# Peptides against a protein of PDB entry 7SID, part 46

Target 1, 151 residues: chain A of PDB entry 7SID
Amino acid sequence: LHMYLMLLKELPGEEYPLPMEDVLELLKPLSNVCSLYRRDQDVCKTILNHVLHVVKNLGQSNMDSENTRDAQGQFLTVIGAFWHLTKERKYIFSVRMALVNCLKTLLEADPYSKWAILNVMGKDFPVNEVFTQFLADNHHQVRMLAAESIN

## One batch from the design tools (peptide; made by RFdiffusion4, then SolubleMPNN)

Design b2_p15_3_s1 (from b2_p15_3, 7 letters changed)
Fold by OpenDDE base, seed 5:
Structure b2_p15_3_s1 (fold): chain B 151 residues (1-151), chain A 15 residues (1-15)
Amino acid sequence: as target 1 above (151 residues)
Amino acid sequence: SENYFVELMEERLAK
């Protein structure tokens, strides 16, 4: 875990995107890691914070390539799972804050949710619609963060 | 699949 988190932490920002092949390699184990540590709030928060860089990389890639679609799918699977578990009240506010930041970054890369669509339990949920749900979050800081992201 | 992952996580958390 520590080595993987280190790799995620050291990812370059949007100004210096990684090759899509490298992004794919980093995303491959992500679902397993998230699943394994799903009950650890601190680890989940850390993961969500680190994958922000991945989203930035995805936003600057060739959206028409197969590798890009694959990477997007891998990432959206993880976000969808976190969102689903959030609806089940499995995460504290700090984790939800990190998730909102991920969703915000997704919307910056894909404002119209052309590819940023969460498929959960056989249903499609555009990220822009998912994001608005956090405006009604039980925690005031989550609501405020969501509201700031819209304005 | 994406749905499988979500379902798997839900099942594990329920235990």
Scores: peptide ipSAE 0.046, ipTM 0.690, DockQ to the pose 0.085
Fold by OpenDDE base, seed 1:
Structure b2_p15_3_s1 (fold): chain B 151 residues (1-151), chain A 15 residues (1-15)
Amino acid sequence: as target 1 above (151 residues)
Amino acid sequence: SENYFVELMEERLAK
């Protein structure tokens, strides 16, 4: 876990995008790591904070290739799972804050949710629609962060 | 549920 988190932390962001092949390699273990530590709030927060760079890399990709779609799909699956568990009140506000930041970054890359769509239980949820739900979050800091991101 | 999270990840990995 520590090694993986270090890799995520050191991942170049929007300023220095990685080749899509490298992004895919980083995403491969992500689902397993998230599943294993899904009940650990601190680990989940850390993961969500670090994968912000992945979103930035995906947003800078001007190529519409199979690898790009694959990377987007793998990432969105993880975000969708975190969102689903958030709906079930499994995460504290600090984790939700990190998730909102991920969604914000996705919207910056894809404002109209052309590809940023969460698939949960066989249903598609555009990120722009998902994001608005955090405006009604129980924690005031989450609501504030969501509101600041929209305007 | 947490079980769904696991199932979702497993489904993705199976593709």
Scores: peptide ipSAE 0.045, ipTM 0.698, DockQ to the pose 0.429
Fold by OpenDDE base, seed 4:
Structure b2_p15_3_s1 (fold): chain B 151 residues (1-151), chain A 15 residues (1-15)
Amino acid sequence: as target 1 above (151 residues)
Amino acid sequence: SENYFVELMEERLAK
C-alpha cells in the first residue's frame, strides 16, 4: 500500500502528463486497494488526496481514445463509490474534504461534465450535481471547502 | 461494471 501511495503522490501534474498507458497501470489496482481499506479513514483520505494527480493527467489526455475512456471510467468508479459511501455516512469529514477536492479537480478538468459523470447503482450523476450536495454537508469545514471551490 | 465496486463495498460494509 505504501509503495502504491508513494507512486500516486509522485505522479507529475498536468504540466507533464503521463502517457495514458501509464495512467491505466496506476489505476488498475486502485479499486482493489480502495475496497480493501474502505473502512480505514486515514488510508481513504490519503488515497483521495493522491489521486488528484490522476485527475490532472486525465484532463490533459485525448478524450477520443479508448484508453482515455477506460481510465476515466476506472477513476470515476472509485470516486462514485466513495461518494456513495459518503451518502451512507461511512466517512468522517476529513475524507469528505478530500473527496470534495477530487470533485473540484474533476470539474476543473471537465467543466461541462462531458465525461465526469458518476454512475452509481445504475444512475448517472454529473459531478457538478454531486458537488453541490457538499454545500449542505453536516461539517462546517466541508461546507466551506465546497463553497470556496465554487468561488 | 461501473457499479460493481460500489455494490461490493456496500455489501461488505453491511456485514
Scores: peptide ipSAE 0.046, ipTM 0.691, DockQ to the pose 0.111
Fold by OpenDDE base, seed 2:
Structure b2_p15_3_s1 (fold): chain B 151 residues (1-151), chain A 15 residues (1-15)
Amino acid sequence: as target 1 above (151 residues)
Amino acid sequence: SENYFVELMEERLAK
């Protein structure tokens, strides 16, 4: 876990995007790691904070490539799972804030939700629609973060 | 599938 988190943390940002092949390699174990530590709030927060770099890389990739679609799909699966469990009230505010940051970054990369769509239980949820739900979050800091992202 | 992770997490959380 530690090594994996370090790799995610050191992932280059928008200015220095990684090859999509490298992004895919990093995403491969992500779902398993998230699943394994799904009940650990601190680990989940850390993961969500680190995968922000992945979103930044995805936003600069060729949208028409198979590798890009694959990477987007793998990433959105994880985000969708965290969102779903958030709806189930499984995560504390700090994890939700990290999730909001991920959603914000997705919207910046894909303002029209062309690919930023969460599929949960067979239903599609555009990230913009998901994002607006956090405006009514029970925690004031989450609401503020969501509101700041819109303005 | 895209829902696999969600289902997996829900299943494991339910146990």
Scores: peptide ipSAE 0.048, ipTM 0.693, DockQ to the pose 0.089; fails the geometry check

Design b2_p15_3_s2 (from b2_p15_3, 10 letters changed)
Fold by OpenDDE base, seed 4:
Structure b2_p15_3_s2 (fold): chain B 151 residues (1-151), chain A 15 residues (1-15)
Amino acid sequence: as target 1 above (151 residues)
Amino acid sequence: SSDYFVEEMEKLKKE
């Protein structure tokens, strides 16, 4: 886990995007890690914080390729799962803050939600719609972060 | 909800 997280942390930002093939390789373990540590708040927070680099890479990729769509889909599924559990009050505020940052980054990469759509239980939720829900989060810091992200 | 998360993650594993 720590090695994987370190790799995510060391990824270059949008200034130097990774080849999509490399992004896909990085995403392969993600679902396993998230599933395994879904109940560990600290690990979830760390994962969400580090996958910000992946979002930045996805935003700089060519959306026309199958690999890009695949990578986007895998990432969005993970984010959707975290969001779903968040709605079920399974995560503490620090994890929710990390999730908000992910959503913010997604919106920066895809302001019009062309691909940034969460599919949860067969329903589609544009990230901008999901994001606005955090303006009413129970924790003041989450609300503030969400509000600042819009401003 | 937790079961849903696991289920979605398992779907990703199979892709």
Scores: peptide ipSAE 0.041, ipTM 0.696, DockQ to the pose 0.357
Fold by OpenDDE base, seed 2:
Structure b2_p15_3_s2 (fold): chain B 151 residues (1-151), chain A 15 residues (1-15)
Amino acid sequence: as target 1 above (151 residues)
Amino acid sequence: SSDYFVEEMEKLKKE
């Protein structure tokens, strides 16, 4: 876990995007890590904070590439799962804030939600619609973060 | 909800 988290943390930013092949390799263990530590608030927060780099890379990729679609799909599945559990009140505010940051980054990369769509339980939820829900979050810092992202 | 999360993650592992 720690090695994987460190690897995610050290990912290049938007200025130096990773090849999509590398992104895919990084996403492969993500599902295992997330599922294993889904009940650990601190680990989930850390994961969400670190995968921001992945989102930034995805936003700069070729939308027509199969690898891009694959990476986007894998990532969105993870985000969708975290959002779903958030709706079930499973995560504390710090995890929700990390999730909001991920959603914010997705919206910056895809303002019109062309690909940034969460599929949860067979239903599609555009990230912009998902994001607005955090404006009514029970925690003031989450609401503030969401509001700041809109302004 | 937790079951859904695990299921979705398992799907990713199989891809």
Scores: peptide ipSAE 0.041, ipTM 0.697, DockQ to the pose 0.356
Fold by OpenDDE base, seed 1:
Structure b2_p15_3_s2 (fold): chain B 151 residues (1-151), chain A 15 residues (1-15)
Amino acid sequence: as target 1 above (151 residues)
Amino acid sequence: SSDYFVEEMEKLKKE
């Protein structure tokens, strides 16, 4: 876990995008790590904070290739799973804050949710619609962060 | 549920 988290932390951001092949390799262990530590609030928060760089890399990609779509799909599935568990009140506010930041970054890359769509239990939810739900979050800091991101 | 998360992650492993 620590090795993987360190790798995520050291990833280049939007300024230096990674090749899509490298992004795909990074995403491979992500699902395993998230699943294993899904009940650990601190680990989940850390993961969500670090994968912001992945979102930025995906947003900087101007290529419409199979690898790009694959990377986007894998990432969105993970985000969708976190969102689903959030709806079931499985995560504390600090984890939800990190998730909102991920969604914010997705909206910056895809404001109209052309590709940023969460598939949860067989249904599609555009990120722009998902994001607005955090405006009504039970925690004031989450509501504030969501509001600041929209306006 | 947590089971959903596990199921979705397992789908990713198969890709």
Scores: peptide ipSAE 0.040, ipTM 0.695, DockQ to the pose 0.369
Fold by OpenDDE base, seed 5:
Structure b2_p15_3_s2 (fold): chain B 151 residues (1-151), chain A 15 residues (1-15)
Amino acid sequence: as target 1 above (151 residues)
Amino acid sequence: SSDYFVEEMEKLKKE
């Protein structure tokens, strides 16, 4: 876990996007790590914060490539799972804050949710619609973060 | 909820 988190932390920002092949390699173990530590609030928060760099890389990639669609799909599945558990009140506000930041970054890359669509339990939820739900979050800081992201 | 999460993650592992 620590080595993987270190790798995620050292990812370059949007100004220097990674090759899509490298992004795919980084995403491969992500689902395993998220699943294993799904009950650990601190680890989940850390993961969500670190994958912000991945989202930035996805936004600058060739959207028509098969590898890009694959990477986007894998990432969105993970985000969808976190969102689903959030709806079930499994995560504290700090984790929800990190999730909102991920969704914000997704919307910056895809404002109209052309590809940023969460599939949860067989239903599609555009990220822009999912994001607005956090405006009604029980925690004031989450609501404020969501509101700031829209304006 | 946990079952769904695990199920989705397992799908990713197979891809």
Scores: peptide ipSAE 0.040, ipTM 0.693, DockQ to the pose 0.362

Design b2_p15_3_s3 (from b2_p15_3, 8 letters changed)
Fold by OpenDDE base, seed 4:
Structure b2_p15_3_s3 (fold): chain B 151 residues (1-151), chain A 15 residues (1-15)
Amino acid sequence: as target 1 above (151 residues)
Amino acid sequence: SPNYFVELMEEYKKK
């Protein structure tokens, strides 16, 4: 886990996007890691904070590439799972804050949710629609963060 | 399920 998190942390951001092939290799173990530690709030928060760099890389890529679509799909599946578990009240506010930051970054890259669509249990949920739900979050800091992102 | 995220990934790959 430590080595993997370190790799995620050191991933170049928007200024230096990685080749999509490298992004795919990095994403391969992500679902397994997230699944294994899904009940650990601190680990989940750390993962969500680090994958912000992945979002920035995906936003700078050519959307017509098969590898781009594959990378987007793998990443969005993980984000969708975190969102799904959030709806089931599995995560404390600090994890939800990190998730909102991921969704915010996705909206910056794709404001109209052309590709930023969460598929959960066979249903599609555009990120722009998902994001608005956090405006009504039970925790005031989550509501404030969500509100700041749209103003 | 202990592998919830993995199960979701497998569902995506089948599309």
Scores: peptide ipSAE 0.046, ipTM 0.686, DockQ to the pose 0.913
Fold by OpenDDE base, seed 1:
Structure b2_p15_3_s3 (fold): chain B 151 residues (1-151), chain A 15 residues (1-15)
Amino acid sequence: as target 1 above (151 residues)
Amino acid sequence: SPNYFVELMEEYKKK
C-alpha cells in the first residue's frame, strides 16, 4: 500500500501529463486497493487526494482514444464506488471533502458531463448531477466546499 | 462487500 500511495503522490500534474498507457498501469490496481481499505478513512482520504493528478491527466488527453476511454472508465468506477459508499454514510466529512475535490476537478475538465458519468449498479449518474447533492451534505465544510466549486 | 470496487469494475468491463 505505501509503495502504491507513493507512486500516486509522485504522479505529474496537469502541466506534465503522462502517456495514457502509464496512467492505465497506475489505475489497474486502484480498485483492488480501494476495496481492501474502503473501511480505513485515512487511507481513503489519501487515495482520493492523490488521484486528483489522475483527473488532471485525463482532462488533457484526447477523447478519441481507446486507452483514454478505458482509463476514464476505470477511474470513474472508483469514484462511483466512493460516492455510493458516501451515500451509505460510510465516510467521515474529511473523506467526503476529498471526494468533492475530485468531482470538482472532473467538472473542470468536463463541465457538461460528456464523459464524466458515474455508473453504479447498472445506473448512470452524470457528475454534474452528483455534485449538486453535496450542497446538502450534513457537514457545513462539505457544503461550503461544494458551493465554492459550483461557481 | 470486501470486493465492492472490484465488482463494480467487472460490471464496467462487460459494457
Scores: peptide ipSAE 0.048, ipTM 0.691, DockQ to the pose 0.881
Fold by OpenDDE base, seed 5:
Structure b2_p15_3_s3 (fold): chain B 151 residues (1-151), chain A 15 residues (1-15)
Amino acid sequence: as target 1 above (151 residues)
Amino acid sequence: SPNYFVELMEEYKKK
């Protein structure tokens, strides 16, 4: 886990995107790692903080490539799972804060949710619609972070 | 318990 998190943390951001092939290799273990540690709040927070780099990379990629669509799909599946478990009240506010930051970054890359759509349990949820739900979060810091991103 | 994330990933790959 530590080695994987280290690699995830070192992923270049928007200014220096990685080849999509490398991004795909990094994403392959992600769902398994997230699932294994889904009940560990600290690990989930760490993962969500690190995957911000992935969002930035995906936003700078050629959307016409099959590899880009594949990477987007794998990433959005993980984000969708975290969102779904959040709705089930499985995560504390600090994890929700990290998730909101991921959603915020997605909206910066795709403001109109053309590709940023969460598919959960067979239903599609545009990220811009999902994001507005955090404006009514029970924790004030989560609401503040969500409101800040709209300004 | 079931692997929720893997299940969702599998559903995506089947589409």
Scores: peptide ipSAE 0.047, ipTM 0.689, DockQ to the pose 0.825
Fold by OpenDDE base, seed 3:
Structure b2_p15_3_s3 (fold): chain B 151 residues (1-151), chain A 15 residues (1-15)
Amino acid sequence: as target 1 above (151 residues)
Amino acid sequence: SPNYFVELMEEYKKK
């Protein structure tokens, strides 16, 4: 786990994106890891913080390629799951803050939510709409983070 | 479900 998380953390940013094939390889175990540790707040927080680099890589790729769509789908599935569980009050504020940062980064990469759409239980939720929900979060730090991200 | 994330991913693959 720790080695995997390290790899996610050390992904090149927007200025030097990885080949999509490499991104896909990194994303392959992600859903399994998230599922396994979904009840561990610290691990979830760490994962969410590290996958920010994935968003940066995805935003610089050819959005029309099959591999890009595949990578986006795998990534958005994870984000959607975290959001879904957040709605079920499964995560503490620190995890929610990490999720907000992920959503913010998604919107920076895709401000019009062309591909940044969460599909949860067969329904589509554009990230921009999902993001606004955190303005009403029960924790003041989450609300503040969400509000600052909009400015 | 312990495999919730995996299940959601499988749903995506069906598209």
Scores: peptide ipSAE 0.047, ipTM 0.690, DockQ to the pose 0.882

Design b2_p15_3_s4 (from b2_p15_3, 11 letters changed)
Fold by OpenDDE base, seed 1:
Structure b2_p15_3_s4 (fold): chain B 151 residues (1-151), chain A 15 residues (1-15)
Amino acid sequence: as target 1 above (151 residues)
Amino acid sequence: EENYFVKEMEKLKAK
């Protein structure tokens, strides 16, 4: 875990995009890691904070390539899972804050949710629609963060 | 508690 988190932390951002092949290699174990530590709030928060760089990297990629679609799909699967468990009240506010930041960066890369669509339980949810739900979050800071991001 | 991450990843790979 620690090694993987270190790799995520050191991932280049928007200014230095990685080849999509490298992004794919990084994303491959992500779902399993998230699943294993899904009940650990601190680990989940750390993961969500680090994958912000992945979103920034994906936004710089060619949208027409198979590798881009694959990377987007794997990333969105993880975000969708975090959102699903959030709806089941599995995460404290600090984890939800990190998730909102991920959704915010997705909207910056794809404001109209052309590709940023979460598939949860076989249903599609555009990120822009998902994001608005956090305006009604039970925690004050989460609502504030969501409200600041929309404007 | 369901392992949603793994389940959804498996569905994605099955496409």
Scores: peptide ipSAE 0.036, ipTM 0.680, DockQ to the pose 0.704
Fold by OpenDDE base, seed 2:
Structure b2_p15_3_s4 (fold): chain B 151 residues (1-151), chain A 15 residues (1-15)
Amino acid sequence: as target 1 above (151 residues)
Amino acid sequence: EENYFVKEMEKLKAK
């Protein structure tokens, strides 16, 4: 886990995106890692903070290739899972903060939710719609983060 | 317990 998290943390940002093939390789174990530690708030927070770099990489992809769609799908699956568990009140505010940051970054990369759509339980949820739900979060810091992100 | 992350990932791979 530590090595994987370190790898995620050190990913290049939007200024120097990784080749999509490398992004895909990085994403392959992500769902399993998230699953294993889904009950660990600190690990989840760390994962969500680090995958921000992945979002930035995905947002800089100007290709509409199969690899891009694959990477986007894998990432959105993870985000969707975190959001789903958030709705089930499984995560403390600090994890939700990290999730909001991910959603914010997704919206910056895809303002019109062309690809940033969460599929949860067979239903599609555009990230912009998902994001607005955090404006009503029970924790004031989450609400504040969400509110400032739309401005 | 359901492993939502893995299950959803498998669904994507199956498509």
Scores: peptide ipSAE 0.036, ipTM 0.686, DockQ to the pose 0.740; fails the geometry check
Fold by OpenDDE base, seed 4:
Structure b2_p15_3_s4 (fold): chain B 151 residues (1-151), chain A 15 residues (1-15)
Amino acid sequence: as target 1 above (151 residues)
Amino acid sequence: EENYFVKEMEKLKAK
């Protein structure tokens, strides 16, 4: 786990995007890792913080390739799962804050939600709509973070 | 039984 998280952390951002093939290799185990540690708040927070680099990398990629769509899909699956569990009140505020940061970064990369759409339980939720819900989060710091991201 | 993460990943792969 720690080695994998380190790889995610060291992933180049928008200045030096990785080849999409490399991004795909990094994303492949992500869902399983998240699933395994879904009840560990600290691990989830760490994962969400580290995958910010993935979003930044995806935002600089050619969105027309099959590999790009595949990478986007794998990433959005994980984000959607975290959001789903958040709606079920499974995560503390610090994890939700990390999720908000991911959503913020997604919106920066895809302001019009062309690809940043969460599919949860067979329904599509554009990230901008999902993000807006955190303005009404029960924890003041989460609300503040969401509000600051918009302003 | 598969958890939500795995289930959603499988759905994605099936597309």
Scores: peptide ipSAE 0.036, ipTM 0.677, DockQ to the pose 0.625
Fold by OpenDDE base, seed 5:
Structure b2_p15_3_s4 (fold): chain B 151 residues (1-151), chain A 15 residues (1-15)
Amino acid sequence: as target 1 above (151 residues)
Amino acid sequence: EENYFVKEMEKLKAK
C-alpha cells in the first residue's frame, strides 16, 4: 500500500500529463486497494487526495483514445463506489470533503459531464447532479466546500 | 459487507 501511495503522490498534474499507458498502469490496482481499505477512513482520505492528480491528468488527454476512455471508466468506477458508500454513511466528513474535491476536479475537466458520469447500481448519474447533493451534507464544512466549488 | 468496488470493476471489465 505505502509504495502504491507513494507512486500516486509522485504523479504529475495538469501541467505535465503522463502518457495514458502509464495512467492505466497506475489505475489497474486502484479499485482493489480501495476495496481492501474501504473501512479505513485515513487510507481512503489519502487515496482520494492523491487521485486528484489522476483526474487532472485525464482531463488533458485525447478524448477519442480508447485508452483514455478506459482510464476514465476505471477512475469513475472508484469514485462511484466511494459515493455509494457515502450514501450509506460509511465515511466521516473528512473523507467526504476529499471526495467533493475529486468531484470538483472532474467538473473542471468536464464541466458539461460529457464523460464524467457515475454508474452506480446500474444507473447513470452525471457528476454535476451528484455534486449538488453535497450542498445538503450534514457537516457544515462539506456544504461550504461544495458551495465554494460552484462559484 | 458487499465489496462494491470489485463488483463494479468487474462489470466494467466485462464490457
Scores: peptide ipSAE 0.034, ipTM 0.670, DockQ to the pose 0.684

Design b2_p15_4_s1 (from b2_p15_4, 6 letters changed)
Fold by OpenDDE base, seed 1:
Structure b2_p15_4_s1 (fold): chain B 151 residues (1-151), chain A 15 residues (1-15)
Amino acid sequence: as target 1 above (151 residues)
Amino acid sequence: SVEEQLKKEQEAFLS
């Protein structure tokens, strides 16, 4: 886990994006890792904070390529799962804060949710619609973060 | 397909 988290942390940002092939290799084990530690709030927070770089990389890529679509799918699958478990009140505010930051970054890359759509249990949830739900979050810091991201 | 595989992974995540 720690080695994987280190790789996520060291991922180059938007200024120097990785080749999409490298992004895909990094994303392949992500779902499994998240699943194993889904009940660990601190690990989930750390993962969500680190995968922000993935969104930045995706935003700098050619969205028409097959590899880009694959990477988007890999990432959105995990975000969708975190979103679903959030609705089930499985995560404390600090994890939800990290998730909101991921969604914010997605909207910066795709403001109209052309590709940023969460599919959970066969249903599609555009990120722009999902994001607005955090304006009604039970924790004031989450609401504030969501609000400042829109304004 | 890739989409089907991702669906299975998500289902495992949520189980």
Scores: peptide ipSAE 0.438, ipTM 0.891, DockQ to the pose 0.899
Fold by OpenDDE base, seed 5:
Structure b2_p15_4_s1 (fold): chain B 151 residues (1-151), chain A 15 residues (1-15)
Amino acid sequence: as target 1 above (151 residues)
Amino acid sequence: SVEEQLKKEQEAFLS
């Protein structure tokens, strides 16, 4: 875990996008890592904070390539799982804050949810639709973050 | 397929 988190942390920002091949290699173990630590609030928060770099990279890549679609799919699978568990009230507000930041970044890259669609248990949920649900979050800081992201 | 594999991984995540 430590080594993987270190790799994610050291990713360059959106100003210097990675080759898609490198992004794919980083995303391959992500689902497994998240699954193993799904009940650890601190680890989940850390992971969600680090994957922001991946989203920023995806937003600057050619969305028509097969590798880009693959990377998007791998990332959205994980985000969809976090969102689902959030609806089941499994995560504290700090983790939800990190998730909102991920969703915000996705909307910045894809405002109309052309590719940013969460598929959970066979159902599709556009990120813009999912995002509005956090405007009614039980924690005031989450609501505020969501509201600021839209405006 | 890759999509089917990702679906299985998500199911494992949610279990």
Scores: peptide ipSAE 0.433, ipTM 0.889, DockQ to the pose 0.935
Fold by OpenDDE base, seed 3:
Structure b2_p15_4_s1 (fold): chain B 151 residues (1-151), chain A 15 residues (1-15)
Amino acid sequence: as target 1 above (151 residues)
Amino acid sequence: SVEEQLKKEQEAFLS
């Protein structure tokens, strides 16, 4: 786990995107790792903070590529799961804060939700619509972060 | 397919 998290942390930002093949290799085990630690709030927070770099990298790629679509799907599958479990009140505010930051970064990369769409249990949820729901979060810091992000 | 695999992974995540 720690080695994997270190690799995610060291991903370059939008200025120096990784080859999509390398991104895919890093994303492949992500869903399994998240699933194993889904009940560990600290690990979930750390994962969500580190995958911010993945979003930045994906936003700089050609979305017409098969590898890009694959990487997009791998990432959005995980974010969708975190979103769903958040709706079920499974995560504390610090994890929700990290998720909001991921969604914010997604919107920066894809403001019109062309590809940033969460598919959960066969239903599509554009990140634009998902993000606004955090304006009504029960925790004031989550609401504030969401509000600041749209300004 | 990739989509089927992702669906399976998400279902496992949410179970």
Scores: peptide ipSAE 0.433, ipTM 0.889, DockQ to the pose 0.945
Fold by OpenDDE base, seed 4:
Structure b2_p15_4_s1 (fold): chain B 151 residues (1-151), chain A 15 residues (1-15)
Amino acid sequence: as target 1 above (151 residues)
Amino acid sequence: SVEEQLKKEQEAFLS
């Protein structure tokens, strides 16, 4: 886990995007890692904070390539799972804060949710619609963070 | 397919 988190942490930012092939290799084990630690709030928060760099890389890539679609799918699968568990009230506010930051970054890359769509249990949830739900979050800091993206 | 595999992974994640 620690080695994997280290790799996520060292990802280049938006200024220097990784080749999509490298992004794919990084994303392949992500779902399994998240699944193993789904009940650990601290690990989930850390993972969500680190994958922000992945979102930035996806936003700078060619959206028409098969590799980009594959990477997007792998990433959105994980985000969808975190969102679903959030709806089931499984995560504390600090994890929800990290998730909102991921969703915010996704909206910056895809404001109209052309590709940023969470598929959970066979149903599609556009990120722009999902994001607005956090404006009514029970925790004031989550609401404030969500509101910052609107203003 | 890749999509089917991802679906199974998500289902395992949520179970």
Scores: peptide ipSAE 0.434, ipTM 0.889, DockQ to the pose 0.893

